# Designs tried in a protein design run: peptides against a protein of PDB entry 4N78. Part 194

Target 1, 186 residues: chain A of PDB entry 4N78
Amino acid sequence: HFQVICRLLGYQGIAVVMEELLKVVKSLLQGTILQYVKTLMEVMPKICRLPRHEYGSPGILEFFHHQLKDIVEYAELKTVCFQNLREVGNAILFCLLIEQSLSLEEVCDLLHAAPFQNILPRVHVKEGERLDAKMKRLESKYAPLHLVPLIERLGTPQQIAIAREGDLLTKERLCCGLSMFEVILT
Target 2, 155 residues: chain B of PDB entry 4N78
Amino acid sequence: MAELQMLLEEEIPGGRRALFDSYTNLERVADYCENNYIQSADKQRALEETKAYTTQSLASVAYLINTLANNVLQMLDIQASQLRRMESSINHISQTVDIHKEKVARREIGILTTNKNTSRTHKIIAPANLERPVRYIRKPIDYTILDDIGHGVKW

## One batch from the design tools (peptide; made by RFdiffusion4, then SolubleMPNN)

Design b2_p21_6_s1 (from b2_p21_6, 6 letters changed)
Fold by OpenDDE base, seed 4:
Structure b2_p21_6_s1 (fold): chain B 186 residues (1-186), chain C 155 residues (1-155), chain A 21 residues (1-21)
Amino acid sequence: as target 1 above (186 residues)
Amino acid sequence: as target 2 above (155 residues)
Amino acid sequence: MSTGLRILLELREEVLKEAAE
């Protein structure tokens, strides 16, 4: 589903969606969540010491339950605050999945374009074969597929200019050096 | 343009008119030949004259049709060439627009991105709201990113 | 297909057609 979304939205659509999600997340964090956190801080015990281990796990749990009773009983925390946190989590997850899907699409595009741009994969050298010879063979094999040289040879200046720009667009992708998710987390 | 205009405005209409006139003339010639044959005491001579007129008329019509056909074909070739040129021009404009749109889109999404290679220690610089030029990092295509996806063959 | 690759392929076709004429 995310791959389809990425294909449909493209760079422009993804940018718009992510910007809106960031606004929503910011609004939730600075608004409702912040208010609840402040309220929770007010009702938090000022001093909460670790109980003795001799009370055992059940006793320790009961101790903390008692200390946090007011927080646990705060009904609005369970409903509104958790819902907002869920929304934030969903937004983050959505952004992550979109970025991953976009990266996959970009890599696929790069792979599809590579034979046409004189980008050759690393060749596995079998025992006894020279790497240089094999690479030269591959270069010769795919040489007729190189689009820019073909257009430069046969095309008009305008076609050549467009081809060079197209070639550049094909080579440069976000996945080569840029990450969106890190920005979202800040 | 001048040649096309001449074909459209003068040669083709003129050829059509000539062909129409030829048709009218053929009818007259046929009537004449029929009457001449009926009225002539020398039927053999009249027949020979009819043959001559028929041959001449058919030759004339054939010439007119051929000329008109060639002119129409030439017109169509010129028009086809013009359309191809227009199509090419439109395509180039469309391609240029698409490239521009792609660049704009990449800039927009680029504002939402940071460099992957930034060491953990680099202060998270909040992207300034300003249109920061999308730094295209030209890195060699690392195909290893696909190693974790699919069959996971590390070369 | 990427926009860039699509455009390159379109240009290839155009150039080849023009060369054949």
Scores: peptide ipSAE 0.470, ipTM 0.750, DockQ to the pose 0.749
Fold by OpenDDE base, seed 1:
Structure b2_p21_6_s1 (fold): chain B 186 residues (1-186), chain C 155 residues (1-155), chain A 21 residues (1-21)
Amino acid sequence: as target 1 above (186 residues)
Amino acid sequence: as target 2 above (155 residues)
Amino acid sequence: MSTGLRILLELREEVLKEAAE
């Protein structure tokens, strides 16, 4: 599903969605959640001493339940605050999954373009074979597929210019050095 | 462009007019030949003259038709070439726009990104001080220390 | 398919067509 969403939205659509999600998350965190946290801090017992171990696990649990009774019984916490936290969580997860899907799509695009851009995979050299000889053979094999040199040889200046820009766009991808998720966490 | 204009405005219309005039002339020639044959005492000579005029007239018409046809074909070829060039230009504009849109989109999403901190693989600098393997000298657990705690019967 | 790659392939086709002509 996320892969399809990435394909449909493209970079522009993803950017817009991410920006809006960030706004929503920020609004939720700085608004409702912050207010609830402040309220919770106010009702939090100032002094919560560890009960004596002599009370056993049930007694200790009852003690903490009693100390936190006001917090646990805070009805709005269970409904509104947790819902907002869920929304924030969902937004973050959505961003993560979109980024992952986008990265996969970009890698796929890079792989598809590689034969046309003289980008050759590292060849596994079997024992006894010279790496250089294999690479040279591969280069020769795929040389006719190189688009930019072909266009530079046969094309008009305008075509060459567009081709170079297209080539650059194909080579430069976000997945090579950029992370959106780190911004979201920040 | 000048060639196409000349074809459209001068050569093709001119050829059409010439063909029409030739048609009119053919009618006149036919009338002349008919009258000449009727009035001539030497019918054989008149027939030969008619054949000559007919051949000449047909040749001229054929030439005019061929010229006109070639001009029309040339016009169509030029127009086809122009359309191809226009298509190419439109495509290049479209491609340029697409590239631009992609660049803008990438910039926009790029603002939402941070450089992946290449986690400096902290070379776990193996502390150069290989702590000498403290030879775990298994000190024999002297269990005699526990001898005083047990109800050992002093023999 | 990448926009860039698509454009490159389109240009290739155009160039080859023009060269054949």
Scores: peptide ipSAE 0.497, ipTM 0.779, DockQ to the pose 0.755
Fold by OpenDDE base, seed 5:
Structure b2_p21_6_s1 (fold): chain B 186 residues (1-186), chain C 155 residues (1-155), chain A 21 residues (1-21)
Amino acid sequence: as target 1 above (186 residues)
Amino acid sequence: as target 2 above (155 residues)
Amino acid sequence: MSTGLRILLELREEVLKEAAE
């Protein structure tokens, strides 16, 4: 379960894993895969003309099969290159799934913190109720839960400082504007 | 700190000594009262005197015990307060460290999100023996095999 | 639970305990 992995690793663990995966991907791409791609490019037919439509679909398929026969029969391509590509694909998918799971956890954390930070959900006003009255009622209901104001009133300067930093950490999350996957794709 | 030291070094030991001395004195008073009762022709008066001494002695012991108990309680309260302050300080340090660790972790992961600049990938030491791909010898593709499949216009 | 929220809740408890003394 990717959610469990995210919880277990935390930001630091996820960062380390992502960095290592990126290194692995880079190594595979720039190493073995690149070498095979270069080799394949060298053996690719220089002139691959589209066969005449008169040969029909089977004839065209046979033509391309024949042109690529040497490539398809290249045993190392199937065993080594495709395996490396699979590893790259798995790494990318893993990164994507981790990012998605992390985003979900962050959203959940934001939702849990919201009542304590005076972040009120948009209340759907039923027909006939004043939006202002509902909002005031909600504000009044959750006012005792506001942590930072409480600590500022009763706490020591040190406690207040720590509380403000904690509050900031809670508000600033990656899901609010950052995408890791875009970096992985570049 | 000074108050705690006084309690530990002077007041509580002093109170314990006083109680011990009081025990010795009580024994002396008891012996006196017993002898006085035996020797006195007026037993009623001797009994009243014994009652008075007993009451006084018990009151004195009760006072000493109460004083000592209060001093011990005060000592414990001071120590408890000190421990609470220490605990608070340790907790604040721990919280500060946790916040710092979180910030560092977020920065690290943040670099993976914002920096389009490919950070210097540490050279994954590729295993040295990349087996050289077997030299693919391109055999010329004989296209004559396809000549029989198409209705080529025999010129 | 986020580190920030955890710390805030811990501080709340500490402040309330201190206020009760």
Scores: peptide ipSAE 0.507, ipTM 0.786, DockQ to the pose 0.737
Fold by OpenDDE base, seed 3:
Structure b2_p21_6_s1 (fold): chain B 186 residues (1-186), chain C 155 residues (1-155), chain A 21 residues (1-21)
Amino acid sequence: as target 1 above (186 residues)
Amino acid sequence: as target 2 above (155 residues)
Amino acid sequence: MSTGLRILLELREEVLKEAAE
């Protein structure tokens, strides 16, 4: 699903969606969540000591329930706050998944373009074969597929210019070193 | 441009007119040959003359048709070439626009990105409370669960 | 397919057609 969304929206669409999501997240965080957090902080017990281990897990739980009784009694606060947090979480997850999907798509695009751009994978050389010889063979095999040199040889200046721009666009991708998710967390 | 214009305005119309005129002339020649054969005392000579005229007339028509056909073909070739050039130009514009759009889009999304290599300088200040990090074994979130969300297929 | 790659392939086709011509 996310791959389809990425393909449908493209870079621009993804950017717009992410920006809007960020706005929503910001609004939720600075608005309702912040208010709830402040309220919760006010009702939090000032001194909460760890109960003795002798009370066991149930006793410890009861102790904390008692200490947090005021918080638990704010059921409405809890429900609304959790809903907002869920929304924030969903937005974050959405962004993460979109980024991952986009990265995969970009990698695939790079791989598809590689043979046409004289980007050859390092071939595993079996024992006894010269890496150089194999690479030369591969280079020779794929030489006719190199698009930019072909266009430079046969094309008009305008075609060459467009080809160079296209080549650059093909080589430069976000997946080469950029992360959107880190910005979202920031 | 000048050649195409000449073909369209002069050569092809002229060829068509010539061909039409040749038709009229052929009819006259045929009538002449028929009458000549009927009236001639030497039928063999008249026949030979008719053959000669027929051959000449056919040759002339063939020439006119060939010339006209060649001119039409040439015209079509020129027009085809012009269309190809126009198509190429349009394609180049389209490609340029696409490149531009892509660049803009990449810039827009790029603003929402940061370099992965940026050192996590912002140490999430672990709350100073030395409470033994409960080894929260984060179960890997199975994102495959989300794959089923949206296909509308109620399992 | 990448926009860039698509364009490159289109240009290749165009250039080859023109050269054949």
Scores: peptide ipSAE 0.506, ipTM 0.784, DockQ to the pose 0.732

Design b2_p21_6_s2 (from b2_p21_6, 6 letters changed)
Fold by OpenDDE base, seed 3:
Structure b2_p21_6_s2 (fold): chain B 186 residues (1-186), chain C 155 residues (1-155), chain A 21 residues (1-21)
Amino acid sequence: as target 1 above (186 residues)
Amino acid sequence: as target 2 above (155 residues)
Amino acid sequence: MRVGLDILLQLREEVLERARE
């Protein structure tokens, strides 16, 4: 689904969605969540000592339950605050998955374009074969597929310009060094 | 442009008129031949004359049709060429717009990105055991496995 | 890539047309 979304929205659509999500997240964090956190901080026990291990897990649980009784009984925490946190979490996950999907799409595009852009993979050399000779052979094999040189030879100046720009756009991808998710976390 | 205009305004209409006139003339020739044959004492001569007129008339019409057809073909070729040029121009504009849109989109999304901190530290621990490149044994894809899948026309 | 391929297709057509002339 995320791959399809990436393909449908493109860079522009993804950017818009991400911006809107960031606004929503910001609104949730600075608004309702912040208010609840402040309230929780006020009602938080000032001194919460670790109970002795001798009380066992049930006793420790009961201790904390008693200490946090006011927080646990705060009905709005469950209904509103946790819901907002869920929404924020979903937004974060969405952004992560979109970025991952976009990266995959970009890598695929790069791989598909590579033969046409004189980007050749490093060929595995068997013992006894010269890497250089094999690479030259590969280069010669794919030379007729080089789009930009071909268009430069046969095309109009306008076509050449467009081809060069297209080539550049094809080579430059976000996955090569940029992260959206890091910005969102920030 | 001048050639196309000449074809559209002069040659093709002229050819059509000529064919129409030829039709009228053929009718007259036919009437003449019929009357001549009826009135002539020498029926054989009249028949030969009719044959001659018929041949001439057919040749004339054939010529007119051929000329008109060629002119129409030429017109269509010119128009086709013009359309192709127009298409090329439109495509060029479209491509330019697409590139521009892509650049804008990339700038916009770029604002939402930061450089990946390539922490040098994650040593891609090359798995010590270089899994021997499993010799990709090209198993020939047995496409026969798909023969039973789908409503394809069995040949 | 797509744009480049489109251009090549166009060029091919243009060359073919010129060859017919």
Scores: peptide ipSAE 0.069, ipTM 0.760, DockQ to the pose 0.243
Fold by OpenDDE base, seed 5:
Order: structure tokens, then sequence, then C-alpha cells
Structure b2_p21_6_s2 (fold): chain B 186 residues (1-186), chain C 155 residues (1-155), chain A 21 residues (1-21)
């Protein structure tokens, strides 16, 4: 699903969605959640000491339940605050999954473009073969697929300019060094 | 453009007129041949003359048709070439627009990105201002990024 | 997202077609 969404939205759409999600998250955090947190801080016991272990787990639980009774019984916390937190969580997860999907798409694009851009993977060399010789053979094999040199040879100046820009766009991807999710978490 | 104009305005219309004129001439030739045959005492000679005129007339018509056809073909070739050039121009504009849109889109998404935390060994200088235009880091394509993707989550 | 490669491939076709003429 996220792969499809990523393809449909593209860079532009993803950017817009991410920006809006960030706004929503910010609004939730600075608005309703903050308000509830402040309220909770006000009702939080000032002094809450660990009860004696002799009371056992049930007794200790009951003690804390009593100390936090006002918080636990706060109906709006359960209904509104937790829902908002879920929304925030969902937004974060959405961003994560979109980024992952985007990265996959970018990698795929790079892989698809690689043969056309003289980007060759390191090949496994069998015993007795020279890596250099094999790479040279591979390079020679794919040389006719190199798009930019072909266009530079046969194309008009305008075509060459467009080709170079296209080549650059293909080589430069976000997945090479940029993270979106880290920004969301900060 | 001048050649196309000449073909459209002069050569092709002229060729059509010539064919029409040839029709009238053929009628005259036919009438002449008929009369000549009737009036001639030597029917064999008259027939040979008719044959000669017929051959000449057919040759002339064939020439006119061929000339006209070639001019039409030439016209079509020129027009086709013009269309191809226009198409190419439109394509280049479209490509330029697409590149521009892509650049804009990448800038927009780039604002939402920061440098990936590389493993402890390389001090990635975090860009101080997140607002900096996404400078694509020209790093070698790390295909290993796919190694961590695909564990079990059916999305 | 694959604008660059698509454009390159399109250009390839264009230049090859022109070269045939």
Amino acid sequence: as target 1 above (186 residues)
Amino acid sequence: as target 2 above (155 residues)
Amino acid sequence: MRVGLDILLQLREEVLERARE
C-alpha cells in the first residue's frame, strides 16, 4: 500500500503530505496533549514514595492506584488524550513507512538507471580470472547503453543539456544521504 | 518554407491545370486522328500516325502525372519533416518542464530531510540549518540499502 | 520520480530516429 501511495504522490505529494502531517502532529502536541499533560501535572501527587515491599505486589499496586486515582479516573484522558496520542503515533508510523517506501523506489530507480550510466556492480570473480579483465569486459558490454555519451555524440546542444540534467537527477537521490524520518522525530 | 509554399501555390496547382489542359488536347488529337483516318486514302499511314500521336499523348500524360505525384510527395515529406520538428520542440519543452518540476519537488521534500546518521566512524557534520536546500550528497550508490528492506511486512 | 531516466531514454530514441534520417 505504501509503495503505491509513494508512486502516486511522488516527491511533490510526499512533501506536501509530510508537511501537513508535521503540522497536525505539532498541533496535537502543543495543543490538546500539552493541555492534558499540564493538567495531569497539577493533579499528580507531590510526594509519592515507594511503599514497603512487605505489602506485596497487590498492595503496592493498590497504593499506586490510590495515589493516581484522580488520573486513572479522569475520563477525558482516556477518550481524548489517548486518541490524540494514537493519531500522533499513526502519523509517525505513516512517515516512517512512506520514507521506507520512497527509499525503495529510489534504489530501484538507481538500479534501473545504473546500466545506462556506466555504473557497474562489483562482480564475483572466479578463481583464475582477473577482476580488472572481467570489469573491462563488462564495461565493454554495457558501453552501448551509456545514454549521455550517445546523446552527446548524436544529439543537438539542447538535447545534450537536457540529458545532462536528466542524468544528474537520476544520480542524485535522497536515499544517498538524507533522512526524512529523523526530522520528524526531532 | 519557401519550397513548401512554391509547391502548394504554384507547382501542384500548375500541375493540375496542366493535366486538365492535356485532357482538352487529347480530345483534339483524337478528333484529328479520326478525321485524318476518314479522309486519308492511305489508311495504313493514317493508322500509324494515330498510333504515334496516341503514344505521344500517353507519354505526355504519364509525365504530367508523374511530375504532379512527385510534387505532392515532396510536399508531404516537407510537411512531415515540419511536424517532426515541431514534435521535437514540444518534447524538449515538456522535458524541460518535467525536469523543473522534479527539481522543485526535490527541493520541497529536501527541506524535510536531514543527513543520515552514518555509523560512528564518520563524523557527519549535521547541517546547522534544516532550511538549507537539499544538497544531494553525491555518494556512491549503496545497493546494500535493500538488504534491510523486505523482512516480512506485507504492505 | 523516475523523470531523469525516462527523459534520457526518450532522448535516446529521438537522437536515434534523427540519425536514421
Scores: peptide ipSAE 0.505, ipTM 0.793, DockQ to the pose 0.836
Fold by OpenDDE base, seed 4:
Structure b2_p21_6_s2 (fold): chain B 186 residues (1-186), chain C 155 residues (1-155), chain A 21 residues (1-21)
Amino acid sequence: as target 1 above (186 residues)
Amino acid sequence: as target 2 above (155 residues)
Amino acid sequence: MRVGLDILLQLREEVLERARE
């Protein structure tokens, strides 16, 4: 599903969606969530000492449950605050999944374009074969597929210019060094 | 363009007119031959004359049709060439626009990106000024990332 | 997203067609 979304939206559509999601997240964080957090901070016990380990995990849990009883029983936390947090979480997850899907699409595009751009994979060398010889053979095999040299030879100056731009666009992808998710987390 | 104009305005209309005139003339010739045969005392001579006129008229019509057809074909070839040139021009414009749109789109999404820190140290360095254009770092495409995806080409 | 490659392929077709004429 996310792959289809990425294909449909393209770079521009993804950018717009991401920007809007960031706005939503910011609004939720600075608005309702912040207010609830402030309220919670006010009702939090000022002094909460760590219980002794001798009480065991159940005793420690009961202790904290008792200390936080008023907070846990605060009905608005379970409804409005948690819902907003879920929305934020969903937005973050959506962004992550979109980025992952976009990266996959970009990698696929790079792979598809590689033979046409004189980008050759590292060839596995069997015992007794020279890497250089194999690479030369591979280069020779795919040489006729190189689009830019072909267009430079047969095309008009305008076509050549467009081809070079197209070639550059194909080579330069976000997956090569950029991450959107890190921006969302900041 | 001058040749196309001449074909469209002079040669083809002229050929059509000539063909039409030839049609009317054929009818007149036929009538003449029929009347001549009926009125002539020498039927053999009249028949030979009719054959001659018929052959001449058919040859003339064939020539006119051939000429007109060739002119039309030439016109179509010129028009086809013009259309191809126009198509090429439109394609180039379209491609240029698409490239531009793609660049704009990439800039827009680029604003929402940070450089991938490949360094093992998880120091979340908060980029200070979001306003700085993210410099695209040209890193060579490492295809090894794909080694775990799909069936490797068995050579 | 494949604008670059698509354009290159289109150009290839155009130049080859022109070369055949």
Scores: peptide ipSAE 0.463, ipTM 0.762, DockQ to the pose 0.813
Fold by OpenDDE base, seed 2:
Structure b2_p21_6_s2 (fold): chain B 186 residues (1-186), chain C 155 residues (1-155), chain A 21 residues (1-21)
Amino acid sequence: as target 1 above (186 residues)
Amino acid sequence: as target 2 above (155 residues)
Amino acid sequence: MRVGLDILLQLREEVLERARE
């Protein structure tokens, strides 16, 4: 699903969705969640000492239940605060999954474009073969597929300009050095 | 453009008019041949004359048709070439617009990104002293040692 | 890449057209 969303929205659509999600998250955090956290801090017992282990698990549970009774009985905590936290969590997860899906698509695009851009993977050299000779052979094999040099040789100045710009856009992807998720966490 | 205009406005209409006039002339020739055959004492001569006129008329019509057809073909070729040039121009504009849109989109999403802190993978400094693989001696886990640590129900 | 391929296709067509002329 996230891959399909990435394909459908593209960079522009993803940017818009991410911006709106950030606004929503900010609103939830600075508004409702902050208010509930402040309230919870006010009602939180100032001194909550660990009960003696001698009371056993049931006694310890009862102790904490008693100490946190006011918090546990706060109905709005479950219905509103936890719901808002779920929404924030879902938004974060959504952003993460979108970024991962986008990165996968970008990597695939880069890999598909690589032979046309003179980007060749380092080939595994079997014992006895020279890496340089194999790479040169590979370069010569794919040389006719290099789009920009081919267009520079055969195309009009306008076509050359467009081809160069297109090549640059193909090479420069977010996955190469940029992260959206880090901005969200910030 | 001038050649196309000449073909459309002068040559092709002129050729069509010439064919129409030729049709009218053919009717006159036919009438003449019929009357000549009826009135002539020498029927064989009249027939040969009719054959000659028929051949000439057919040749003339064939020439007019061929000329008109060639002009139409030339017109179509010029139009096809113009359409191809227009298509090329439109494609160029479309590509330019697409590239521009992509650049704008990338700027927008770029604002929402930060540089990946490639944590320099600390060169796993191979610990200088390769700790000799301590031969994992499977010591039987004495579970009795845990008997005193947990709230285990002493039966 | 797509733009480059499109340009190549266009160039190919132009060359073929010139060869027919």
Scores: peptide ipSAE 0.080, ipTM 0.765, DockQ to the pose 0.231

